# Peptides against a protein of PDB entry 3EFO: the designs that were tried, part 8

Target 1, 262 residues: chain A of PDB entry 3EFO
Amino acid sequence: SQLADLYKSCETDALINFFAKSAFKAVLHQPLKVIREILVNQTAHMLACYRKNCASPSAASQLILPDSMKVLPVYMNCLLKNCVLLSRPEISTDERAYQRQLVMTMGVADSQLFFYPQLLPIHTLDVKSTMLPAAVRCSESRLSEEGIFLLANGLHMFLWLGVSSPPELIQGIFNVPSFAHINTDMTLLPEVGNPYSQQLRMIMGIIQQKRPYSMKLTIVKQREQPEMVFRQFLVEDKGLYGGSSYVDFLCCVHKEICQLLN

## One batch from the design tools (peptide; made by RFdiffusion4, then SolubleMPNN)

Design b2_p15_8_s3
Fold by OpenDDE base, seed 1:
Structure b2_p15_8_s3 (fold): chain B 262 residues (1-262), chain A 15 residues (1-15)
Amino acid sequence: as target 1 above (262 residues)
Amino acid sequence: TDYVAIDMDELEKLL
């Protein structure tokens, strides 16, 4: 059907870019609550239409997502959790204005990375491979106390170190003997020169390529105070200011779809 | 198939 073909041709990254810019424009003349409701409603309607007209019959307990939109909910939740759309007084007007302007000028690729960061388990690096490590989902559940992870969203870059990170990797990256010796005030990695360090630098370079902004590097130790900032970029988890986890949002969307189809 | 099915019953158990 024509509808089926339409859904197959959908590009989630383009949709999110459109929704983000539309919503961020609307904040100038509409209440935030209304904007959020519209976004959720639009998401539910698109998915309900697919379920009704394009998908095979399925149990009501299942959430059906077309392949082209399989990540729409997670990106939509990230958009809804952005400070621009939150009504919390703890969020400064300056920060809201800043991020609004940034997104309004972002292309599709930039906004995709901005809303859903790359999180790479660099402790698994194969120095003999030219392949990047497979990204993991942006959730605390995917971190390991024994791991080292690189997070990037096009604006910020974080190197997160578990409390039990391998000393040999710490030595390879920082040229220090242990976790405790890592200086988190540095914004640049030292030129150690070993294969692991070079591979990490290459990965960081690849991530930085074709990004309009130079990403500042922040070194983060697990269980230290600055980790709280890093945790805010684990976008599938519950937000600090009341935003839903990805799982909670899926439940919300599912319920709304069911209501539309009843 | 051209779609993904998420079992919400199983997902809700994790909540």
Scores: peptide ipSAE 0.402, ipTM 0.869, DockQ to the pose 0.834
Fold by OpenDDE base, seed 4:
Structure b2_p15_8_s3 (fold): chain B 262 residues (1-262), chain A 15 residues (1-15)
Amino acid sequence: as target 1 above (262 residues)
Amino acid sequence: TDYVAIDMDELEKLL
């Protein structure tokens, strides 16, 4: 059917870009609560329509996502949890205004990265490989105390170090003997010169390429206070300021779809 | 299959 073809051709990244810009424009003249409700409603309606008209019958307990939109919910949740759409006093007006303006000018690729960061397990780097490690899902559950992760969203870059990060990696990156010796106040990695350091720097360079803004590096130690900022970018988890986890959002969407179809 | 089916019952176990 024509409708089925439409869903097959759908590009989630483009949709998210559209929804983001539409929502962020609406912030100027509509209550945030209404905007969020509209976004959820639109998501549910699109998916309900697919389930009704394009998908095979399935159990009511299942959430059906067309392949082209399989990641729509996670990105939509990220959008909903963005500070621009949150009316939290903990978030400064300046920050909301800043991010709003940024997103309003972002292309599809930029907004996708902005809402769902890359989280790279750099502790798994092969110094002989030119390939980037596969990104992991942005959740605390994907972190490891033994790991070192690089997170980037096009605006910020974080190097997160587990409390049990291997000393050899720490030495390779920072030229210090242990986790405790890492200075988190620095915004640049030292030029240690070993293959691992060079590889990491190369990766960081690749991530920075074709991004409109220079990403400042923040080094974060697990269990230290600054980690809380980092955790805000683990977008699949519950937000510090009341945002839903990805799982919770899926449940919400599923419920609304069921309501629409009943 | 042109779609993904997520079992919500399984997701609830993660809550």
Scores: peptide ipSAE 0.393, ipTM 0.866, DockQ to the pose 0.814
Fold by OpenDDE base, seed 3:
Structure b2_p15_8_s3 (fold): chain B 262 residues (1-262), chain A 15 residues (1-15)
Amino acid sequence: as target 1 above (262 residues)
Amino acid sequence: TDYVAIDMDELEKLL
């Protein structure tokens, strides 16, 4: 059917870009609550329509997503949790305005990375391999106290260090003997010159490649205050300012779909 | 048509 073909042709990254720009334009004329409700409603309606008209019959307890939209919910949740759409007084007007303008000018690839960061377990790097480590889901559950992770969203780059990060890796990256000796005020990694350092720098370079902005590097130690900022980029987790986790959002969407179809 | 099915019952149990 024409409808089935439409869903097959849909690209989630393009949809999110569209929804983001539409929503961020709407904030000038509509209440944030209404905008969020519209986004959830649109998501539910699209998926309900698919379930009704395109998908085979399935149990009501299942959430059915077309392959082209399998990651739509997570991106939509990220959009809903963006500071531009949050009515929290803790978020400055300047920050909202800044991010709004940034997204309004972003292409599809840029907005995709912006809403769902790349999180790389760099502690797993094999210095003998030229392959980049596979990205993990942006959740605290994917972090480890023994690990070192690089997060990038096109605007910011974070190097997160677990409290039990291997001293040899710390030495390799920072040329210091231990976790405690790492200076988190630095925005550039030292040129230590060992294979691990070189590989990390290479990875950072690849991530920076073709990005319109130079990403500022922030070094974050686990359990230190700046980690709170980093955790905000773990977009699948519950947000600090009341945003839903990915799981909670899926439940919300599912319930709304059921209401539409039943 | 190709789609994925998420078992919400299992997902909710993880909450």
Scores: peptide ipSAE 0.401, ipTM 0.867, DockQ to the pose 0.920
Fold by OpenDDE base, seed 5:
Structure b2_p15_8_s3 (fold): chain B 262 residues (1-262), chain A 15 residues (1-15)
Amino acid sequence: as target 1 above (262 residues)
Amino acid sequence: TDYVAIDMDELEKLL
C-alpha cells in the first residue's frame, strides 16, 4: 500500500524535469549511449515495479501505466529524442550545448512545455468563447490540409497553415485573399482588427504569459521548406535524426517491462 | 483502478 501511495503522489512533469537535468548533467562524464540506456531502464523498472506490486493482473500484451504516469512514456521519448542526447553529426555541438544549458535552468512547468509543445487547432476557434481551443496531440496525423494550427513550446511559436486553409480565415488573419499571398517572412501578425484576428492575438498573448522568454512567431506554410523545422516539434512522430515515434517507444518500453517481469 | 491499460496488439497494428 505504501508503494501504491507513492505512485499516486508522483508527478510526471516533476519526474521528467528531474530525469532531464540528471541526464543532461551526466552528459559531461558518461557516454550518450549509456545515458539513453539508463533512462529507458529507469522507465521500464518504474513501470515494471508498478505492474508487479500495484496493478491488478493483466494480459501480457497490455502496457499498464499508473494514472499519475500516464504521459510518462511520451515525455520520456521526447527527452530521449532531444538533440542533447543524440550523437548525430547533423547536430552541432553548439546547439547541443545551448539546449543543454536551457533545460538545466528550466522549472517543471517550463520543461514540460519544452519537451511536449502545445498544439492548438486555430481553425476551430469560436470568436465568442473565452476558452482556448483544446490542444491536440503533437503529430502530423492530427494536422489537416484544411486547418490552421498554433504550436508553442515556451521558446518558439509557429502558426502552421494547411495548403487548403479556408480563405475566409486567411483573410481574417492576414488580410490577404489566399494562401499564396501570405508572407511567411513576417514575425508579427497584421493588425486586421476583425473578431477572429483579435481572438487569435488574445490566444497568443495568453500562451506568452508566464513564459520567461518572448516567443518569436514563425509563419509556416504546408509543403514549403520551413515546414521541416516545424515538423521537428511534432514530437510524437518519428524524429528526423533517428528518434522513435511515440508508438515505437511504447513498444520498446513494453518489451523491456516484459523482460524484467518474465 | 488507478491505471491505464494500453493494448499493445492494437497499437502494433498502427506500425
Scores: peptide ipSAE 0.396, ipTM 0.867, DockQ to the pose 0.842

## One batch from the design tools (peptide; made by RFdiffusion4, then SolubleMPNN)

Design b2_p17_4_s1
Fold by OpenDDE base, seed 5:
Structure b2_p17_4_s1 (fold): chain B 262 residues (1-262), chain A 17 residues (1-17)
Amino acid sequence: as target 1 above (262 residues)
Amino acid sequence: SYVAIDMNKIEDYVPDV
């Protein structure tokens, strides 16, 4: 059917870009609460329409997502949790204006990375491989106290170190004997010169490649104050300012769909 | 094609990003 074909042709990254720009434009003349409600309603309506008209009958307890939109809820939740759409006094007007302007000028690829960062397990690096490590889900549950992770969203880059990260890797990256000796005020990694250091630098270079902005590097130690900032980029988790986790959002969307169809 | 998620076991079947 024509409708089925339409869903097959949908591109989630393009949709998110559109929704983001539309929402960020709307903040100038609509209440934030209304904007958030519209975004949720639009998501629910699209999925409800698919379930009703394109999908095979299924149990009410199931959430049905077309393949072309299987990650739409993830990105939509990230959009909803963006500071531009949050009514929190802790967020300055300047920060809202800055991020609004950034997103309004982002292309499809840029906004995709912006809303859902890459999180790479650096502690698993094979220095003899030219392949990037496989990204993990942006959630605290995927971190390890024994691990080292690199996060990038096109604007920021974080190197997160677990409290029990291997001393040999710390030595390899920072040329210091232990976790305690790492200087988190550094914005550049030292040129240690060993294969591991070189590989990490190469990876960072690849991530930076073709991005319109130079990403600032922030070194983050687990359980130190700056980790709170880092955790805001773990977008599948519940946000500091009350935003839903990915799972919670799926439940919310499912509930709305059921209300539309029942 | 589509993905069907059992909401009673959602954590086990959330789509990969």
Scores: peptide ipSAE 0.490, ipTM 0.903, DockQ to the pose 0.878
Fold by OpenDDE base, seed 4:
Structure b2_p17_4_s1 (fold): chain B 262 residues (1-262), chain A 17 residues (1-17)
Amino acid sequence: as target 1 above (262 residues)
Amino acid sequence: SYVAIDMNKIEDYVPDV
């Protein structure tokens, strides 16, 4: 059917870009609550339409996502949890205005990365490989106290260190003997020159490639206060300043779809 | 095609990003 073909050709990243810009424009003249509700409603309507017209009959307990929109919910949830759409005193007006302005000019690729960061397990690096580590889901559940993770969203870059990060990697990256010796005030990695350092720098360079903004590096130690900032980028988790986890959002969308179809 | 998520087992079958 024509509808089926439409869904097959749908590009989630383009939709998210559109929804983001539309929502961020609306912020100037509509209540944030209304904007968020509209976004959820639009998501549910798109998926309900698919279920009604394109999908095979399925149990009411199932959420049906066309392949083209498989990741629509997670990105939509990320959009909903963006500071521009959240009205919390913990978020400064300047920060909200800044991010709004940035997103309004972002291309599809930029906004995709912005809303769902790239989280790379640096502790798994093979210094002999030229490939990037496989990204992991942006959730605390995917972090490891024994791990080192690099997170980037096109604007910010974080190097997160678990409390039990491998000393050899710490030595390789920072040229210090232990986790405790890492200076989190640095915004640049030292020029250590060993394979680990070189590999990490290469990865950072690749991540920075073709990004419109230079990402400042923030070193984050697990269980230190600045980790709270880092955790805000674990977008699949429940937000500190509101917003649902990815799982909770899926449930929310599912319920709304059911309401639309029943 | 499409992905069908059993909401009763959603924790085990969250779609990959």
Scores: peptide ipSAE 0.512, ipTM 0.920, DockQ to the pose 0.874
Fold by OpenDDE base, seed 3:
Structure b2_p17_4_s1 (fold): chain B 262 residues (1-262), chain A 17 residues (1-17)
Amino acid sequence: as target 1 above (262 residues)
Amino acid sequence: SYVAIDMNKIEDYVPDV
């Protein structure tokens, strides 16, 4: 059917780009609460329509997502949790306006990365390989106290250090003997020159490539105060200021779909 | 086709980033 073909042709990244720009345009004319409700409703209606008209009958306890939209909910939740749509006290009006304007001009690839950051477990790097480590889900559950992770969203870059990060890697990256010695005030990694450092810098370079803005590096130690800022980029987790976790959002969407169809 | 998620046990899907 034409409808089935339409869903097959959809691209989540393009949809999110569209929804983001539409929502951000509406910010100046509609209450944020209304905008968020509209986005959720649109998501639910879109998926309900698919379930009703395109999918095989399924149990009410199942959430049916077309392949083209299987990751739509997670991105939509990220959009809903963005500071433009969900105000945070630590975000100034100017910063919110800035992000709004940035997204309004973002292409599909940029907005995709912006809403769902890339989180790389760099502690698993093989210095003999030129391949980037596979990104992990943006959730605290994917972090490890023994790990070192690089997060980037096109505007910000974070290097997160677990409290039990390997001393050899700390030495390799920072040229200091231990976690306690790491200076988190620096925005540039030292030129240590060893293979691991070189590979990390290469990865950072690759991430920076083709990005329109230079990402400032923030070094974050686990359990230190600045980690709270980093955690806000773990978009699948529950937000501190009213945002839902990915799982909770799925439940919300599922419930709304059921309400639409039953 | 489509993905069916059992809401009693939600599977993890990693976005194509």
Scores: peptide ipSAE 0.500, ipTM 0.898, DockQ to the pose 0.647
Fold by OpenDDE base, seed 1:
Structure b2_p17_4_s1 (fold): chain B 262 residues (1-262), chain A 17 residues (1-17)
Amino acid sequence: as target 1 above (262 residues)
Amino acid sequence: SYVAIDMNKIEDYVPDV
């Protein structure tokens, strides 16, 4: 089927890049509410069309996603939650304008990382392995008080430390004896020189590679005030200013698809 | 091929980056 082939050829990262740029261009001429509604509508229509014309019959309680679009909803939700489209009060007008312009020039790979950050559990690092740790979902539920996580979205880099982070890892990374001694004002990790520190620095370097912008490092301690900034990048969670969780968005999309088909 | 998600029991999917 021609239509089936079309869906098979689609790539979510390319679609999100397109939707982001189209939406951010539309910001100049359309109300934000309308733009968000259009994005949700387009998402629902694409998926409804697939379900109607390409997928085998399924229960109404199921959300059917073609393989090419199986992660489209999560990225779409991230786009919808971006400060350019939500106009979050904690972000200045200049910052919103800056981000809008940045995205307008981003390639597919850059926009993908921008909307859905990498979140790496670096406390699980194997110093004998050259492989990067597997990324986890960008949600608070995936963090642990005993863990240390690195988050990067192409513009920002965060090193998040749980309140119960292992002292030996803290010593290895920062050359200080405890969590309390970590200076969160630093923007660079010290060159401690041990294998763990070297591995972490290598990982950070790999993440920075092929990115058009140098990512500023922010060190974040759990339960300290700056953690709130970090939490904003946990894009699957509910936003502070009108953004839905990933699960809530899936429900929203599902309902709209059902309305289109029934 | 497609993914079917039971909305009563939403499965976890992590985007591959």
Scores: peptide ipSAE 0.494, ipTM 0.891, DockQ to the pose 0.666

Design b2_p17_4_s2
Fold by OpenDDE base, seed 1:
Structure b2_p17_4_s2 (fold): chain B 262 residues (1-262), chain A 17 residues (1-17)
Amino acid sequence: as target 1 above (262 residues)
Amino acid sequence: SYVAIDMNNIEDYVPDV
């Protein structure tokens, strides 16, 4: 059908870019609460329309997402949790204004990465491969105390180290004997020169490549105070200032769809 | 084609980034 074809042609990254810019423009004239409600309503309406007109009959307990929009909810939740729309108290007015303007100028690829960061388990690096490790979901549940993770969203880059990170990897990356010896004030990795270090630097370079802004590196130790900043980028988790987890948002969307269709 | 998520038992998947 014509409607089915329309949904097939949709691209989540383009939609999120559009919704973000529309919402961030609306911030100038509408209350944040209203903007967030509109975004949720639009999401629910699009999905409700699909379920009603395009999808085969399904149980009421199921959330039906067309393939083209299967990740729309997670990105929408990230948008809803952005400081521009939530007005988090730890973020200054100037910073919110800056982020708003940045997003207003972002292309589709940039906004996609901005709202949902890449989280890479670099402790699993194959030094013989030039391929990036598979990204994991941006949630604390995907971290490991034994792991080392690289997070990037196009503006920030974090190297997160578990308290039980392998000493050999720490030595390979930082040229220090243990977790305790890592200096988190540094913004650049040392030129250690071993294959693992070289591979990590290569990966960081690939991530930085084609990004319009240079990402500052922040080294984060698990359970130290700066980790709280890092955790704000684990976008699937519940936010500190009113943002829902991804799962909770799915439930919210599902509920609203059901209300629209029943 | 579409994805059906059972809200009583939400399955895990990783978004493409």
Scores: peptide ipSAE 0.502, ipTM 0.899, DockQ to the pose 0.687; fails the geometry check
Fold by OpenDDE base, seed 5:
Structure b2_p17_4_s2 (fold): chain B 262 residues (1-262), chain A 17 residues (1-17)
Amino acid sequence: as target 1 above (262 residues)
Amino acid sequence: SYVAIDMNNIEDYVPDV
C-alpha cells in the first residue's frame, strides 16, 4: 500500500535530526513541557498508524515497530532527555544555548552519534585483529568492574576504567602498574608503543575520522567524581535530571498507542 | 516487516548504531 511504502522509506536518523531541530527551534516559542508532549504524541501517532494500517493484528501487550523505525524510540528518548528540553535549575543557560546551537547545525550522521554514543568494550580487544569491537548498549548494566570501555558521541571521548581492570591492560595502555597509578588529568594517551596501545590509538583514530570536531579525551576511573559526568552519556539509563530510562519510555509510548487505538 | 516487543518481557534489543 501507499502508506506501507511511506514507512519503508523512512529513516530513523533523518527523523531524529528533524525532530531535534524542530523541537530546539520550538523552545523559543513554546513551553518545554508542551514540546516534550508533542514529541511523544508524534511518536505514538506514527506507531499507532502503522499498527492500525500496516501491521498484522497482534496482542495488545506488544509494541509493534516497523523495521525502518525500530530504533526510533531509543533515539526519541535520548532527545527528550537532552538538557535543552529539560527545565532544571542545575542546567545552566549557557549549556542549553550551547547544545541547542550545536544540534541546530548538525547533519544526520552527527546528530545520530550525538544522541546515542558508541560504547566499545576495549578490554575485549584482539591485538591480532583489525576489527573494531562490537558496540554495547549505552547502559551501566553493560559495564563491568573488570572492564575498560571507550565512549564517543562525536564531541567527547571517554575511556572508562573499572576498579578491577586487568593490570596487564593498564600497563599496556598507560605504562603504569595499577589502577591507582593512572593519571586522570591526562587528555592524551601515552605512546607506550606495544601492540595493545597501538591498536587502541588506531581505534580512537577511526572514531575521530570524518567527524567535524576533535573529540577531547577524558580518562574516567570508576567510583571517582568524573564518573558522574560519564554516566550521563549512558543514555538508556534513567537520566540524572529525571529523564526516563529506555524501558520506561517504551512503556510510555506503548501506553499512548493503546490509548489511541483502544 | 516489523519488530514486536513483548512489554511484559522486554527483550535486550540492541540499537543499530
Scores: peptide ipSAE 0.501, ipTM 0.898, DockQ to the pose 0.712
Fold by OpenDDE base, seed 4:
Structure b2_p17_4_s2 (fold): chain B 262 residues (1-262), chain A 17 residues (1-17)
Amino acid sequence: as target 1 above (262 residues)
Amino acid sequence: SYVAIDMNNIEDYVPDV
């Protein structure tokens, strides 16, 4: 059907870009709660329409997503949890205004990365490989105390270090003997010059490549206060101030779809 | 085609990031 073809041609990244700009424009004139509700409703309506008109019959307990929108819910949840729409107290009004303005001018690729960061397990680096490590899901469950992770969303870059991160990697990156010796006030990695350091710098360069803004590096130690800021970018987790986890959002969307179809 | 997620047993799905 024509409708089925339409869904096949849909691009989630484009949709998220559109929804983000629409929502961020609406912030000036509508309550945030209403904006969030509209976004959820729009998501549910799109998916309900697909289930009704395009998908094969399935159990009511199943959430049906067209392939083109298989990641729509996770990105939509990220949008809903953005500081512009949640107005989280740990983010200043100026920061919200800044991010709003940035997103209003973002292209599709930029907004996609902005809402769902890349989280890379740096501790798995192979200095002989030219490939980037595979990104992991943006969730605390994917972190490890023994790991080192690089997070980037096009505006911010974080290097997160587990409390038990390998001393040899710490030495390789920072030229210090242990986790305790790492200075988190640094915004640049030292030029240690060993293969691991060079590989990490290369990865950071690749991430920065073709991005419109220079990402400031923040070094974060696990269990230190600045980690709380880092955790805000673990977008699949439950938000501290009303934002849902990815799983909870899926449940929410599913319920609304069922309600629309019954 | 489509993806069917069993809401009674939500499995981890890694987004195409």
Scores: peptide ipSAE 0.499, ipTM 0.896, DockQ to the pose 0.744
Fold by OpenDDE base, seed 3:
Structure b2_p17_4_s2 (fold): chain B 262 residues (1-262), chain A 17 residues (1-17)
Amino acid sequence: as target 1 above (262 residues)
Amino acid sequence: SYVAIDMNNIEDYVPDV
């Protein structure tokens, strides 16, 4: 059907860009709660329509997502949890205004990365490979105490270090003997010059490439205070200020779809 | 096609980012 073809042609990144800009524009004249409700409603309606008209019959306990929108819910949840739509005490009015304006001018690729960061397991680097490590989901569940992860969202870059990070990698990256010796006040990695350091720097360069803004690097040690800021970028997790986890949001959307169809 | 997620057992997958 024509409707089925329409869903096949959809691109989640473009949709999120559109929804973000629409919502961020609405912030000026509508309550945040209303805007969030509209976004959830729109998501549910789109998916309900697909289930009703395009998908084969399925159990009520299943959430049916067209392939083109299989990642729509996670991005939508990220949008809903953004500080522009969900106010946080630590975020100033000026910062919210700044982010709003940034997103209003972002292209599809930029907004995609902004709402769902890239999280790379740096500890798995193969110095002989030119390929980037495969990104993992932005959740604490994907971190490990023995791991080192690089997170980037186009505006910020974090290097997260587990408390049990391999000393050899710490030495390779920071030229210090242990986790305890890492200075988290630095915003630049030292030029150690070994293959691992070079590879990491290359990866950071690739991530920075073609991004409109220079990403400030923050070094984060697990279980230290600055990790709290880092965890806010683990967008699939439950937010500290009322934002749902990815799973909870899926449940919410599913429930609303069922209500629309029953 | 489409993805069917069993809400009683939500499967983890990595978004295409």
Scores: peptide ipSAE 0.522, ipTM 0.904, DockQ to the pose 0.687

